# Peptides against a protein of PDB entry 4Y8H: the designs that were tried, part 48

Target 1, 222 residues: chain A of PDB entry 4Y8H
Amino acid sequence: TTIVGVKFNNGVVIAADTRSTQGPIVADKNCAKLHRISPKIWCAGAGTAADTEAVTQLIGSNIELHSLYTSREPRVVSALQMLKQHLFKYQGHIGAYLIVAGVDPTGSHLFSIHAHGSTDVGYYLSLGSGSLAAMAVLESHWKQDLTKEEAIKLASDAIQAGIWNDLGSGSNVDVCVMEIGKDAEYLRNYLTPNVREEKQKSYKFPRGTTAVLKESIVNICD

## One batch from the design tools (peptide; made by RFdiffusion4, then SolubleMPNN)

Design b2_p17_7_s4 (from b2_p17_7, 10 letters changed)
Fold by OpenDDE base, seed 3:
Structure b2_p17_7_s4 (fold): chain B 222 residues (1-222), chain A 17 residues (1-17)
Amino acid sequence: as target 1 above (222 residues)
Amino acid sequence: SELEATRAEKLANEVMY
């Protein structure tokens, strides 16, 4: 997996590759690693697929209830705290590694969470087996005061570095843009750089290609 | 051990992101 987050002047972008694996096997070529916690708070997940999906759904449900109870829009730091406390309770046995990002009434935010419950903050972050490939791109091209378009490009270039150089990463780039004062923009398959070419041959033979050599009727009822 | 074999099988069958 390669997942990244990049802050820009008026918001935050997260991006992910679309490969899932089972050891040496590609399980899914086009899975979704971006999860919605709330309308304006999204996360990217690495680690055990079931754990990343389940924990984000659980916290998403609790964030909705909290928002209704407080009559306030959800805050990224509330989601961060709930995720952290849950993961810490299970002492790293829930294999979820998350980049959590969003916009709320206090501004734009970008965090990371590890399975044992530690958290980091930054203007750009990467996680997963492709994180070093992604970070090489981020460290080379990140600057302060990025535009939305520059941040999307930087994030997508960083994911592509994982796609090309990490065995655990592959296929497509998914993006989610969270800009202050706007709805979140989820861009499923924003880039599809690995479309397979048309197969040179078809194994679809005409009907009747295989001749019937012998036919027998067997009665299996007494 | 049977326990080690079970752990190895579990790891091989887990879907990873």
Scores: peptide ipSAE 0.455, ipTM 0.784, DockQ to the pose 0.517; fails the geometry check
Fold by OpenDDE base, seed 5:
Structure b2_p17_7_s4 (fold): chain B 222 residues (1-222), chain A 17 residues (1-17)
Amino acid sequence: as target 1 above (222 residues)
Amino acid sequence: SELEATRAEKLANEVMY
């Protein structure tokens, strides 16, 4: 997996690749690693797919209840705190590594969470097996005061670095843009750089391609 | 060890992001 988050002047973008794996096997070529916690708070997940999905849904449900109870829009820091406390309680046994981002009445936010419950803050972040490939791009091209378009490009370039260089990453780039004062823009398959061309050859050989060298009839009845 | 086998099986069978 390669997941990234990038802050820009008026919001935050997260992006992910779309490969899931089971050991050496590609399980899904086009999975969705971007999860909605609330309408304006999204999460990118790495690690155990089931754990990332389940924990984000659990916190998303509790955030909705909290929002209704408080009559307030959900805050990214509330989601962060709930996630980290839950993960810490399970001592890293819930294999969720998350980039949590969003916009709320206090502004735009970008955080990361590790399975043991530690959290980081930054203007740009990467996680997953492709995180170093992504970070090489981020460190080379990140600047302060990015525009929305620059941030989307930077995030997508960073994901592509994972797609091309990390065995655990592949296929497509998904993006979610969370801009202050706007609805979240979930850009499923924002880039599809690995569309396979039509197969040039047929692998279906005509019958008789393999010669019969010998035939024997055996009676199995007494 | 059974523990090593269990870890290897877990890694091979779990869907990872």
Scores: peptide ipSAE 0.455, ipTM 0.784, DockQ to the pose 0.546; fails the geometry check
Fold by OpenDDE base, seed 2:
Structure b2_p17_7_s4 (fold): chain B 222 residues (1-222), chain A 17 residues (1-17)
Amino acid sequence: as target 1 above (222 residues)
Amino acid sequence: SELEATRAEKLANEVMY
């Protein structure tokens, strides 16, 4: 997996590759690693697929209840705190590694969470087996005061570095843009750089291509 | 070891992102 987050002047973008694996096997070539916690708070997940999906759904449900209870829009720091406390309680046995991002009444936010419950903050972040490939791109091209378009490009270039160089990453780039004062923009398969060309030949040969060299009829009925 | 075998089997069967 390669997942990234990048802050820009008026919001935050997250991106992910679309490969899932089972040991050496590609399980899914086009899975979705971006999860909605709330309408304006999204995360990208690495680690155990079931754990990442389940924990984000659980916290998403609890965030909705909390929002109703408090009569307030959900905050990214609330999601962060709920996620980290839950993960810490299970001592890393819930194998979720998350980049959590969003916009709320306090502004735009970008965080990461590890399975044991530690958290980080930054203007750009990467996680997963492709994180070093992604970080090489981020460290080379990140600057202060990115535009939305520059941030989307930077995030997608960082994911592509994982796609090309990390065995655990592959296929497509998914993007989610969370801009202040706007709805979240989920861009499923924003890039599809691995579309296979048309097959040049078929393995379907005409009948009779393999010659019958000998035939015998044996009665097996008594 | 049996523990290593179990870990390897777990890794082979779990879907990972």
Scores: peptide ipSAE 0.458, ipTM 0.787, DockQ to the pose 0.562; fails the geometry check
Fold by OpenDDE base, seed 1:
Structure b2_p17_7_s4 (fold): chain B 222 residues (1-222), chain A 17 residues (1-17)
Amino acid sequence: as target 1 above (222 residues)
Amino acid sequence: SELEATRAEKLANEVMY
């Protein structure tokens, strides 16, 4: 997996590749690693697929209940706190590594969480097996005061570095843009750089291509 | 070790992102 987050002048973008694996096997070529915690709070997940999905759904549910109870818009720091406390409770046995990002009444936020419950903050972050490939791009091209378009480009280039160089990463780039004062833009398959060329041959032959040379009926019941 | 074998088997069977 390659997942990234990049802050820009008016919000935050997260991006992910779309490969899932089972050991040496590609399980899914086009899975979704971007999860919605709330309408304006999204995360990207690496690690055990089931754990990343389950923990983000659980916290998403609790954030919704908390929002209704308090009559307040969900905050990224609330999601961060709930996630880290849950992960810490299970001592790293929940194999979820998350980049959590969003916009709320306090502004735009970008965090990372590790399976043991540690958290980091930054203007750009990467996680997963492709994180070093992504970070090489981020460190080379990140600057202050990025525009939305520059941040999307930087994030997608960082994911592509993972796609091309990491065995655990592949296929497509998914993006989610969270801009202050706007709805979140989930850009599923924002880039599809691995579309296979058209197959040169069809192996569907006309019926009757293989002639029947002989037919016999044998009773195999007692 | 049995622990290493168990970890390897777990890793091989789990879907990973």
Scores: peptide ipSAE 0.460, ipTM 0.785, DockQ to the pose 0.625; fails the geometry check

Design b2_p17_8_s1 (from b2_p17_8, 7 letters changed)
Fold by OpenDDE base, seed 1:
Structure b2_p17_8_s1 (fold): chain B 222 residues (1-222), chain A 17 residues (1-17)
Amino acid sequence: as target 1 above (222 residues)
Amino acid sequence: PPVPSTTGLGSSEPVVA
């Protein structure tokens, strides 16, 4: 997996690759690694796919209840705190590594969470097996005061570095843009750089292409 | 004989994202 987050002047973007694996096997070529915690709070997940999905759904549900109870829009720091406390409780046995990002009434936020419940903050972050490939791009091209378009490009270029250089990463780039004062923009398959060309030949022949040389009916009852 | 690594052809390996 390669997941990234990049802050820009008016929001935050997260991006992910779309490969899942089971050891040396590609399990899914186009899995979704971007999860909605709330309308304006999204996360990208690396690690055990079931754990990333389940923990983000659980916290998403609790964030909705908290929002209703408080009559307030969900905050990224509330999601961060709930996630880290849950993961810490399970002592790293829940294999979720998350980039959590969003916009709320306090502004735009970008955090990472590790399976043992540690958390980091940054203007750009990467996680997963492709994180070093992504970070090489981020460190080379990140600047302060990025535009939305520059941040989307930087995030997608960083994911592509994972796609091309990490065995655990592949296929497509998914993006989610969370801009202050706007709805979240989920761009499923924003880039599809691995579309296979049309097959020049088919091994699907017409029925009857194989000749029947002989037939026999045998009674097997005595 | 190298024991064929029976790693991952079944439901036993987690799907990793």
Scores: peptide ipSAE 0.274, ipTM 0.641, DockQ to the pose 0.068; fails the geometry check
Fold by OpenDDE base, seed 5:
Structure b2_p17_8_s1 (fold): chain B 222 residues (1-222), chain A 17 residues (1-17)
Amino acid sequence: as target 1 above (222 residues)
Amino acid sequence: PPVPSTTGLGSSEPVVA
């Protein structure tokens, strides 16, 4: 997996690749690694796919209840705290590594969470097996005061570095843009750089292409 | 919905994202 988050002048973007694996096997070529916690709070997940999905759904449900109880829009720091406390309670046995981002009445936020419940803050972040490939792009091209378009490009270029260089990453780039004062823009398959061309050759040969060298009829009834 | 257990893939390893 390669997941990234990038802050820009009026919001935050997260992006992910779309490969899931089981050891050396590609399990899904187009999995969704961007999860909605609330309408304006999204996360990207790396690690155990079931754990990333389940923990984000659990916290998403609790954030909705908390929002209703408090009569307030959900805050990214509330999601961060709930995720952190849950993951810490399970001592890293829930294999979720998350980039949590969003917009709320306090502004735009970008955080990361590790499975043991540690959290980081930054203007740009990467996680997953492709994180070093992504970080090489981020460190080379990140600047302060990015535009929305520059941040989407930087995030997508960083995910592509994972797609091309990390065995655990591949296929497509998914993006979610969370801009202040707007709805979240979920761009499923924003880039599809691995579309296969039509197969030039068919492996369907005519019957008889493989010669029958010997035939024997054996009666198996006594 | 529960994430479908990909129990049908030949690897006993969990699906990693």
Scores: peptide ipSAE 0.239, ipTM 0.644, DockQ to the pose 0.067; fails the geometry check
Fold by OpenDDE base, seed 2:
Structure b2_p17_8_s1 (fold): chain B 222 residues (1-222), chain A 17 residues (1-17)
Amino acid sequence: as target 1 above (222 residues)
Amino acid sequence: PPVPSTTGLGSSEPVVA
């Protein structure tokens, strides 16, 4: 997996690749690694696919209840705190590595969470097996005061570095843009750089294509 | 907790994303 987050002037973008694996096997060529916690708070997940989905659904449900109870819009820091406390309780046995991002009444936010419950903050982040390939692109091209378009490009270029260089990453680029004062923009398959061309030939040969070189009749009665 | 085995294709390894 390659997942990234990038802050820009008026919001935050997250992106992910779309490969899932089971050891040496590609399990899904086009899995969704971007999860909605709330309308304006999304996360990208790396690690055990079931754990990333289940933990984000659980916290998403609790955030909705908390929002209704407090009569307040959900905050990214509330989701961060709920996620880290849950993961810490399970001592890294829930194999979820998350980039959590969003917009709320306090502004735009970008965080990462590791399976043992540690958290980081930054203007750009990467996680997963492709994180070093992604970080090489981010460190080379990140600047202050990114536009929305520059941030989407930077995030998608960083995911592509994972697609090309990491065995655990592949296929497509998914993007989610969270801009202040707008709805979240989920761009499923924003890039599809691995579409296979049509097969030029068929391996379906006519009967009799394999020549009989020799025939022998053997009596097997004792 | 045990690594969630994806029950489907006989692989003892979890699906990793």
Scores: peptide ipSAE 0.230, ipTM 0.619, DockQ to the pose 0.082; fails the geometry check
Fold by OpenDDE base, seed 3:
Structure b2_p17_8_s1 (fold): chain B 222 residues (1-222), chain A 17 residues (1-17)
Amino acid sequence: as target 1 above (222 residues)
Amino acid sequence: PPVPSTTGLGSSEPVVA
């Protein structure tokens, strides 16, 4: 997996590759690694696919209840706190490594969470087996005061570095843009750089290629 | 991040994202 987050002048972008694996096997070529916690709070997940999905759904449900109870839009730091307390309780046995991002009434936020419940803050972050390939791009091209378009490009270039150089990463780039004062923009398959060409030959032979040489009817009832 | 332990058997290993 390669997942990234990048802050820009008016919001935050997260991006992910679309490969899942099962040891040496590609399990899914076009999985979704971007999860909605709330309308304006999204995360990218690396690690055990079931754990990333289940923990984000659990916290998403609790954030909705908390928002209704408080009559307030959910905050990214509330999702961060709920996630880290849950993960810490399970001492790293829930294999979820998350980049959590969003916009709320306090502004735009970008965090990471590790399975043992530690959390980091940054203007750009990467996680997963492709994180070093992604970070090489981020460290080379990140600057302060990025535009939305520059941040989407930087995030997608960083995911592509994982796609091309990490065995655990592949296929497509998914993006989610969270801009202040707008709805979240989820761009499923924003880039599809690995469209498979048509196979040069087909094993679909014409009917009759194998002739019927003999037919026999056998009664199996006495 | 660390990945779960692998057995070399795809069907016996967790799906990793």
Scores: peptide ipSAE 0.250, ipTM 0.615, DockQ to the pose 0.107; fails the geometry check

Design b2_p17_8_s2 (from b2_p17_8, 8 letters changed)
Fold by OpenDDE base, seed 2:
Structure b2_p17_8_s2 (fold): chain B 222 residues (1-222), chain A 17 residues (1-17)
Amino acid sequence: as target 1 above (222 residues)
Amino acid sequence: MPVPTTTGKGSKVPVEA
């Protein structure tokens, strides 16, 4: 997996690859690794796919209830705190590594969470087996005061570095853009650089294509 | 499986964990 987050001048972008693996097997070529916690708070997940999905749904439900109870829009720091406390409770046995990002009444935020419940903050982050490939792109091309378009490009280029250089990453690039004062823009399959070409030949041969070189009939009953 | 983590500006050094 390769997941990234990048802050820009008026918001935050997250991106992910779309390969799911089961050991050496590609289990899914086009899985979704971007999860909605709330309308304006999204996360990208690495580690165990079922754990990333389940924990983000659980916290998403609890954030909605908390928002209704407090009569306040959900905050990214509230989602961060709920996720880290839940993951810490399970001592790293929930295999979720998350980049959490969003916009709220306090501004734009970008965080990471590890399975044991530690958290980090940054202007750009990467997680997963492709994180070093992604970080090489981020460190080379990140600047202050990125535009929305520059941040989407940087995030997608960083995911592509994972797609091309990490065995655990592949297929497509998904993007989610969270800009202050706008709705979240979820760009499923923003890039599809691995479309398979049409098969030039069929391996269906007519019966009799394999020649019979010899036939013998043997009586097995005396 | 441990998932490598790298963090950008304002974050800790990259770790393999």
Scores: peptide ipSAE 0.015, ipTM 0.410, DockQ to the pose 0.066
Fold by OpenDDE base, seed 3:
Structure b2_p17_8_s2 (fold): chain B 222 residues (1-222), chain A 17 residues (1-17)
Amino acid sequence: as target 1 above (222 residues)
Amino acid sequence: MPVPTTTGKGSKVPVEA
């Protein structure tokens, strides 16, 4: 897995690859690793796919209830706190490694969470088996005051570094853009650089490729 | 809630109001 987050001047972008694996096996070529916690708070998940999905759904439900109870838009730091407390309670047995990002009434935010419940803050972050390939691109090309378009490009280039160089990463680039004062923009398959070409040959041979040399009818009832 | 599998470039996730 390769997941990234990048802050820009008016928001935050997260991106992910679309390969799921079971050891050496590609289980899914086009899985979704970007999860909605709330309308304006999204996360990217690495580690155990079931744990990343289940924990983000649980916290998403609790954030909705909290938002209704408080009569306030949910904050990214509230989602961060709920996630880290849940993960810490399970001492790393829930295999969720998350980049959490969003916009709220306090601005744009980008965080990471590890399975043991530690959290980091940054302007750019990467997690997963492709994180070093992604970080090499981020460290080379990140600058302060990125535009939306520059941040989407940087995030997608960083995911592509994972796709091309990490065995655990592959297929497509998914992107989610969270800009202040706008709805979240989920760009499923923003890049599809690994479209499978048509197979040059078919194993469907013409009828008669194997000649019938002899036929015999035997009555079995005499 | 199942994320609507909108296969298109730029699906605005409907904010359920």
Scores: peptide ipSAE 0.000, ipTM 0.346, DockQ to the pose 0.051
Fold by OpenDDE base, seed 4:
Structure b2_p17_8_s2 (fold): chain B 222 residues (1-222), chain A 17 residues (1-17)
Amino acid sequence: as target 1 above (222 residues)
Amino acid sequence: MPVPTTTGKGSKVPVEA
């Protein structure tokens, strides 16, 4: 997995690759690694796909209840605190590595969380097996006062570095843009750099291409 | 289609995201 977050002048962008793996096996070529915690708070997940989805849904539900109880819009720091306390409680056994980002009444925020419940703050972050490939791009091209378009490009270029250089990353780039005063913009398959070319050969064969060598009908019900 | 999990250990959910 490669996940990134990039702050820009009026918000935050998160992005992810779309490969899911099971050891050496590509399990899904187009999985979704961007999860909604609340309408304006999204996260990218690396590690165990089930854990990233389940923990973000749990915290998303609790954030909604907290928002209703407090009569306040959800805050990214509240989601961060709830996530880290939950992950810490499970001593790293919940394999969720998250980049949490969003906009709230206090501004735009970008954080990371590790499975043991540690948290970081930055203007740009990367996690997952492709994080070093992504960070090489981020460190080379990040600047202060990024525009929305520059931040989307930078995040997408960083994810592509993971796609091309990390075995655990691949296929497409998903993006979520959270700008102050706007709805979150979820860009599923924002880039699709790995579209398979048209097959030169048809794999449609006539019926009977494979000869039946033996047939046996067995009743399995007594 | 869900990838058929052959051997007994694995959560049906892809382990590494």
Scores: peptide ipSAE 0.030, ipTM 0.489, DockQ to the pose 0.065; fails the geometry check
Fold by OpenDDE base, seed 5:
Structure b2_p17_8_s2 (fold): chain B 222 residues (1-222), chain A 17 residues (1-17)
Amino acid sequence: as target 1 above (222 residues)
Amino acid sequence: MPVPTTTGKGSKVPVEA
Protein backbone atom coordinates (compact mmCIF):
# COMPACT_ATOMS: atom_id res chain seq x y z
CA THR B 1 0.00 0.00 0.00
CA THR B 2 0.95 3.59 -0.68
CA ILE B 3 -1.15 6.28 0.98
CA VAL B 4 -0.40 10.00 1.11
CA GLY B 5 -1.84 13.23 2.41
CA VAL B 6 -0.92 16.75 1.27
CA LYS B 7 -2.15 20.08 2.62
CA PHE B 8 -2.76 22.93 0.19
CA ASN B 9 -3.65 26.61 0.64
CA ASN B 10 -7.43 26.02 0.93
CA GLY B 11 -7.72 22.38 2.05
CA VAL B 12 -6.23 18.89 2.08
CA VAL B 13 -5.88 16.04 -0.41
CA ILE B 14 -5.44 12.35 0.36
CA ALA B 15 -4.56 9.69 -2.17
CA ALA B 16 -4.05 5.93 -2.28
CA ASP B 17 -3.10 3.10 -4.59
CA THR B 18 -5.68 0.37 -5.33
CA ARG B 19 -3.76 -2.93 -4.82
CA SER B 20 -4.75 -5.38 -2.11
CA THR B 21 -2.43 -8.34 -1.43
CA GLN B 22 -2.34 -11.67 0.41
CA GLY B 23 1.37 -12.40 0.71
CA PRO B 24 2.62 -12.73 -2.90
CA ILE B 25 -0.95 -12.76 -4.33
CA VAL B 26 -2.79 -9.74 -5.69
CA ALA B 27 -6.18 -10.23 -4.03
CA ASP B 28 -7.83 -7.13 -5.52
CA LYS B 29 -6.51 -4.94 -8.35
CA ASN B 30 -8.93 -2.08 -7.66
CA CYS B 31 -9.74 -1.96 -3.93
CA ALA B 32 -10.86 1.27 -2.27
CA LYS B 33 -8.44 2.45 0.47
CA LEU B 34 -10.09 5.86 0.97
CA HIS B 35 -12.80 5.71 3.63
CA ARG B 36 -15.37 8.32 4.59
CA ILE B 37 -15.56 9.06 8.33
CA SER B 38 -17.94 11.98 7.71
CA PRO B 39 -18.91 14.01 4.60
CA LYS B 40 -15.83 16.27 4.95
CA ILE B 41 -13.49 13.90 6.89
CA TRP B 42 -11.83 11.08 5.00
CA CYS B 43 -9.01 8.69 5.75
CA ALA B 44 -6.62 6.47 3.84
CA GLY B 45 -5.81 3.07 5.35
CA ALA B 46 -2.74 0.81 5.29
CA GLY B 47 -2.16 -2.49 7.15
CA THR B 48 -4.97 -5.05 7.54
CA ALA B 49 -7.72 -4.07 5.08
CA ALA B 50 -10.53 -5.41 7.29
CA ASP B 51 -9.23 -3.48 10.32
CA THR B 52 -8.90 -0.19 8.40
CA GLU B 53 -12.46 -0.50 7.07
CA ALA B 54 -14.01 -1.67 10.36
CA VAL B 55 -12.31 0.93 12.59
CA THR B 56 -13.15 3.82 10.24
CA GLN B 57 -16.81 2.72 10.03
CA LEU B 58 -16.99 2.42 13.84
CA ILE B 59 -15.51 5.89 14.36
CA GLY B 60 -17.64 7.28 11.50
CA SER B 61 -20.80 6.08 13.29
CA ASN B 62 -19.63 7.52 16.61
CA ILE B 63 -18.71 10.84 14.95
CA GLU B 64 -22.20 11.06 13.41
CA LEU B 65 -23.81 10.45 16.83
CA HIS B 66 -21.45 12.97 18.43
CA SER B 67 -22.31 15.54 15.74
CA LEU B 68 -26.05 15.07 16.37
CA TYR B 69 -25.67 15.32 20.17
CA THR B 70 -23.48 18.44 19.96
CA SER B 71 -25.35 20.08 17.05
CA ARG B 72 -21.93 20.70 15.46
CA GLU B 73 -20.16 19.69 12.28
CA PRO B 74 -17.64 16.87 12.93
CA ARG B 75 -14.05 17.91 13.64
CA VAL B 76 -10.97 16.09 12.33
CA VAL B 77 -9.37 16.22 15.81
CA SER B 78 -12.42 14.44 17.27
CA ALA B 79 -12.05 11.63 14.73
CA LEU B 80 -8.28 11.55 15.43
CA GLN B 81 -8.85 11.28 19.19
CA MET B 82 -11.49 8.53 18.88
CA LEU B 83 -9.30 6.54 16.46
CA LYS B 84 -6.12 6.83 18.55
CA GLN B 85 -7.88 5.90 21.81
CA HIS B 86 -9.51 2.88 20.16
CA LEU B 87 -6.24 1.70 18.56
CA PHE B 88 -4.26 2.28 21.79
CA LYS B 89 -6.82 0.22 23.75
CA TYR B 90 -6.05 -2.74 21.46
CA GLN B 91 -2.24 -2.34 21.86
CA GLY B 92 -1.53 -2.52 18.11
CA HIS B 93 -3.54 -5.72 17.54
CA ILE B 94 -5.86 -3.75 15.24
CA GLY B 95 -3.58 -3.44 12.23
CA ALA B 96 -4.77 -0.01 11.08
CA TYR B 97 -2.33 2.66 9.90
CA LEU B 98 -4.29 5.72 8.86
CA ILE B 99 -3.85 9.10 7.24
CA VAL B 100 -6.82 11.13 8.51
CA ALA B 101 -7.67 14.38 6.77
CA GLY B 102 -10.54 16.78 6.44
CA VAL B 103 -12.06 20.19 6.65
CA ASP B 104 -14.14 21.46 9.56
CA PRO B 105 -15.19 24.85 11.02
CA THR B 106 -11.63 25.22 12.42
CA GLY B 107 -9.92 24.75 9.02
CA SER B 108 -8.09 21.98 7.14
CA HIS B 109 -6.26 19.20 8.97
CA LEU B 110 -3.90 16.32 8.14
CA PHE B 111 -2.83 13.64 10.63
CA SER B 112 -1.42 10.13 10.70
CA ILE B 113 -2.20 7.33 13.18
CA HIS B 114 -0.20 4.16 13.84
CA ALA B 115 -1.73 0.88 15.04
CA HIS B 116 -0.44 1.39 18.61
CA GLY B 117 -2.27 4.75 18.81
CA SER B 118 0.56 7.24 18.20
CA THR B 119 -0.31 10.25 16.04
CA ASP B 120 1.62 12.71 13.90
CA VAL B 121 0.82 16.01 12.22
CA GLY B 122 2.29 17.34 9.00
CA TYR B 123 1.81 19.26 5.77
CA TYR B 124 2.60 16.07 3.84
CA LEU B 125 2.54 12.46 5.05
CA SER B 126 2.99 8.97 3.60
CA LEU B 127 2.25 5.51 5.04
CA GLY B 128 2.35 1.90 3.83
CA SER B 129 5.01 -0.30 2.20
CA GLY B 130 5.31 2.30 -0.58
CA SER B 131 5.77 5.17 1.91
CA LEU B 132 9.49 5.61 1.14
CA ALA B 133 8.88 5.75 -2.61
CA ALA B 134 6.10 8.29 -2.00
CA MET B 135 8.22 10.28 0.47
CA ALA B 136 11.07 10.58 -2.05
CA VAL B 137 8.64 12.41 -4.37
CA LEU B 138 7.11 14.47 -1.55
CA GLU B 139 10.52 15.60 -0.20
CA SER B 140 11.65 16.52 -3.73
CA HIS B 141 8.59 18.53 -4.82
CA TRP B 142 6.66 19.70 -1.75
CA LYS B 143 6.53 23.45 -1.16
CA GLN B 144 4.45 25.73 1.02
CA ASP B 145 1.31 27.37 -0.36
CA LEU B 146 0.43 24.62 -2.86
CA THR B 147 -2.61 25.17 -5.04
CA LYS B 148 -5.36 22.52 -5.22
CA GLU B 149 -4.07 21.39 -8.63
CA GLU B 150 -0.43 21.26 -7.47
CA ALA B 151 -1.42 19.25 -4.38
CA ILE B 152 -3.48 16.74 -6.43
CA LYS B 153 -0.55 16.37 -8.84
CA LEU B 154 2.00 15.96 -6.02
CA ALA B 155 -0.17 13.39 -4.22
CA SER B 156 -0.79 11.49 -7.47
CA ASP B 157 2.93 11.52 -8.38
CA ALA B 158 3.77 10.23 -4.89
CA ILE B 159 1.22 7.38 -5.23
CA GLN B 160 2.62 6.56 -8.68
CA ALA B 161 6.09 6.26 -7.13
CA GLY B 162 4.60 3.56 -4.87
CA ILE B 163 2.75 1.90 -7.80
CA TRP B 164 5.96 1.60 -9.85
CA ASN B 165 8.49 0.82 -7.10
CA ASP B 166 6.61 -0.98 -4.26
CA LEU B 167 5.52 -4.62 -4.69
CA GLY B 168 2.65 -4.02 -2.25
CA SER B 169 1.28 -1.10 -4.28
CA GLY B 170 -0.27 -1.03 -7.74
CA SER B 171 -3.00 -0.41 -10.30
CA ASN B 172 -4.75 2.94 -9.93
CA VAL B 173 -4.65 6.24 -8.03
CA ASP B 174 -7.66 7.20 -5.93
CA VAL B 175 -7.88 10.80 -4.68
CA CYS B 176 -10.10 12.63 -2.22
CA VAL B 177 -10.00 16.44 -2.12
CA MET B 178 -11.38 18.28 0.87
CA GLU B 179 -11.49 22.01 0.21
CA ILE B 180 -12.71 24.60 2.73
CA GLY B 181 -16.24 25.74 1.91
CA LYS B 182 -16.88 22.89 -0.57
CA ASP B 183 -18.11 19.32 -0.47
CA ALA B 184 -15.49 16.58 -0.51
CA GLU B 185 -14.53 15.49 -4.02
CA TYR B 186 -13.92 11.74 -4.18
CA LEU B 187 -12.04 10.94 -7.39
CA ARG B 188 -12.21 7.14 -7.70
CA ASN B 189 -9.63 5.94 -10.22
CA TYR B 190 -8.36 9.48 -10.86
CA LEU B 191 -5.44 7.85 -12.69
CA THR B 192 -5.54 4.41 -14.30
CA PRO B 193 -1.95 3.93 -15.54
CA ASN B 194 -2.15 0.10 -15.53
CA VAL B 195 -5.08 -0.57 -17.88
CA ARG B 196 -4.33 -3.91 -19.47
CA GLU B 197 -4.03 -3.73 -23.22
CA GLU B 198 -5.55 -6.37 -25.45
CA LYS B 199 -3.54 -9.59 -25.30
CA GLN B 200 -1.11 -9.49 -28.22
CA LYS B 201 -0.87 -13.31 -28.33
CA SER B 202 -3.41 -16.09 -27.89
CA TYR B 203 -2.55 -18.97 -25.55
CA LYS B 204 -4.78 -21.24 -27.68
CA PHE B 205 -2.46 -23.85 -29.14
CA PRO B 206 -3.61 -26.25 -31.88
CA ARG B 207 -4.38 -29.80 -30.74
CA GLY B 208 -1.23 -31.91 -30.91
CA THR B 209 1.13 -29.11 -29.75
CA THR B 210 1.98 -31.37 -26.79
CA ALA B 211 3.15 -34.74 -28.13
CA VAL B 212 1.43 -37.86 -26.77
CA LEU B 213 4.34 -40.11 -25.70
CA LYS B 214 2.23 -43.17 -24.76
CA GLU B 215 -1.42 -44.22 -24.89
CA SER B 216 -3.02 -47.22 -23.12
CA ILE B 217 -6.68 -48.26 -23.17
CA VAL B 218 -7.82 -50.17 -20.05
CA ASN B 219 -11.29 -51.69 -19.65
CA ILE B 220 -12.55 -50.75 -16.17
CA CYS B 221 -15.92 -52.57 -16.45
CA ASP B 222 -16.17 -56.24 -15.90
CA MET A 1 -8.66 -17.40 5.60
CA PRO A 2 -5.78 -14.96 5.19
CA VAL A 3 -7.21 -11.45 5.46
CA PRO A 4 -6.34 -9.19 2.52
CA THR A 5 -3.69 -6.72 3.57
CA THR A 6 -3.22 -3.19 2.26
CA THR A 7 0.58 -3.79 2.50
CA GLY A 8 3.00 -2.05 4.82
CA LYS A 9 3.20 -0.79 8.37
CA GLY A 10 2.79 2.95 8.52
CA SER A 11 6.46 3.02 9.51
CA LYS A 12 9.19 4.53 7.35
CA VAL A 13 10.42 0.96 6.89
CA PRO A 14 8.62 -1.14 4.28
CA VAL A 15 7.05 -3.96 6.26
CA GLU A 16 5.09 -6.70 4.60
CA ALA A 17 1.55 -6.20 5.48
Scores: peptide ipSAE 0.017, ipTM 0.464, DockQ to the pose 0.115; fails the geometry check

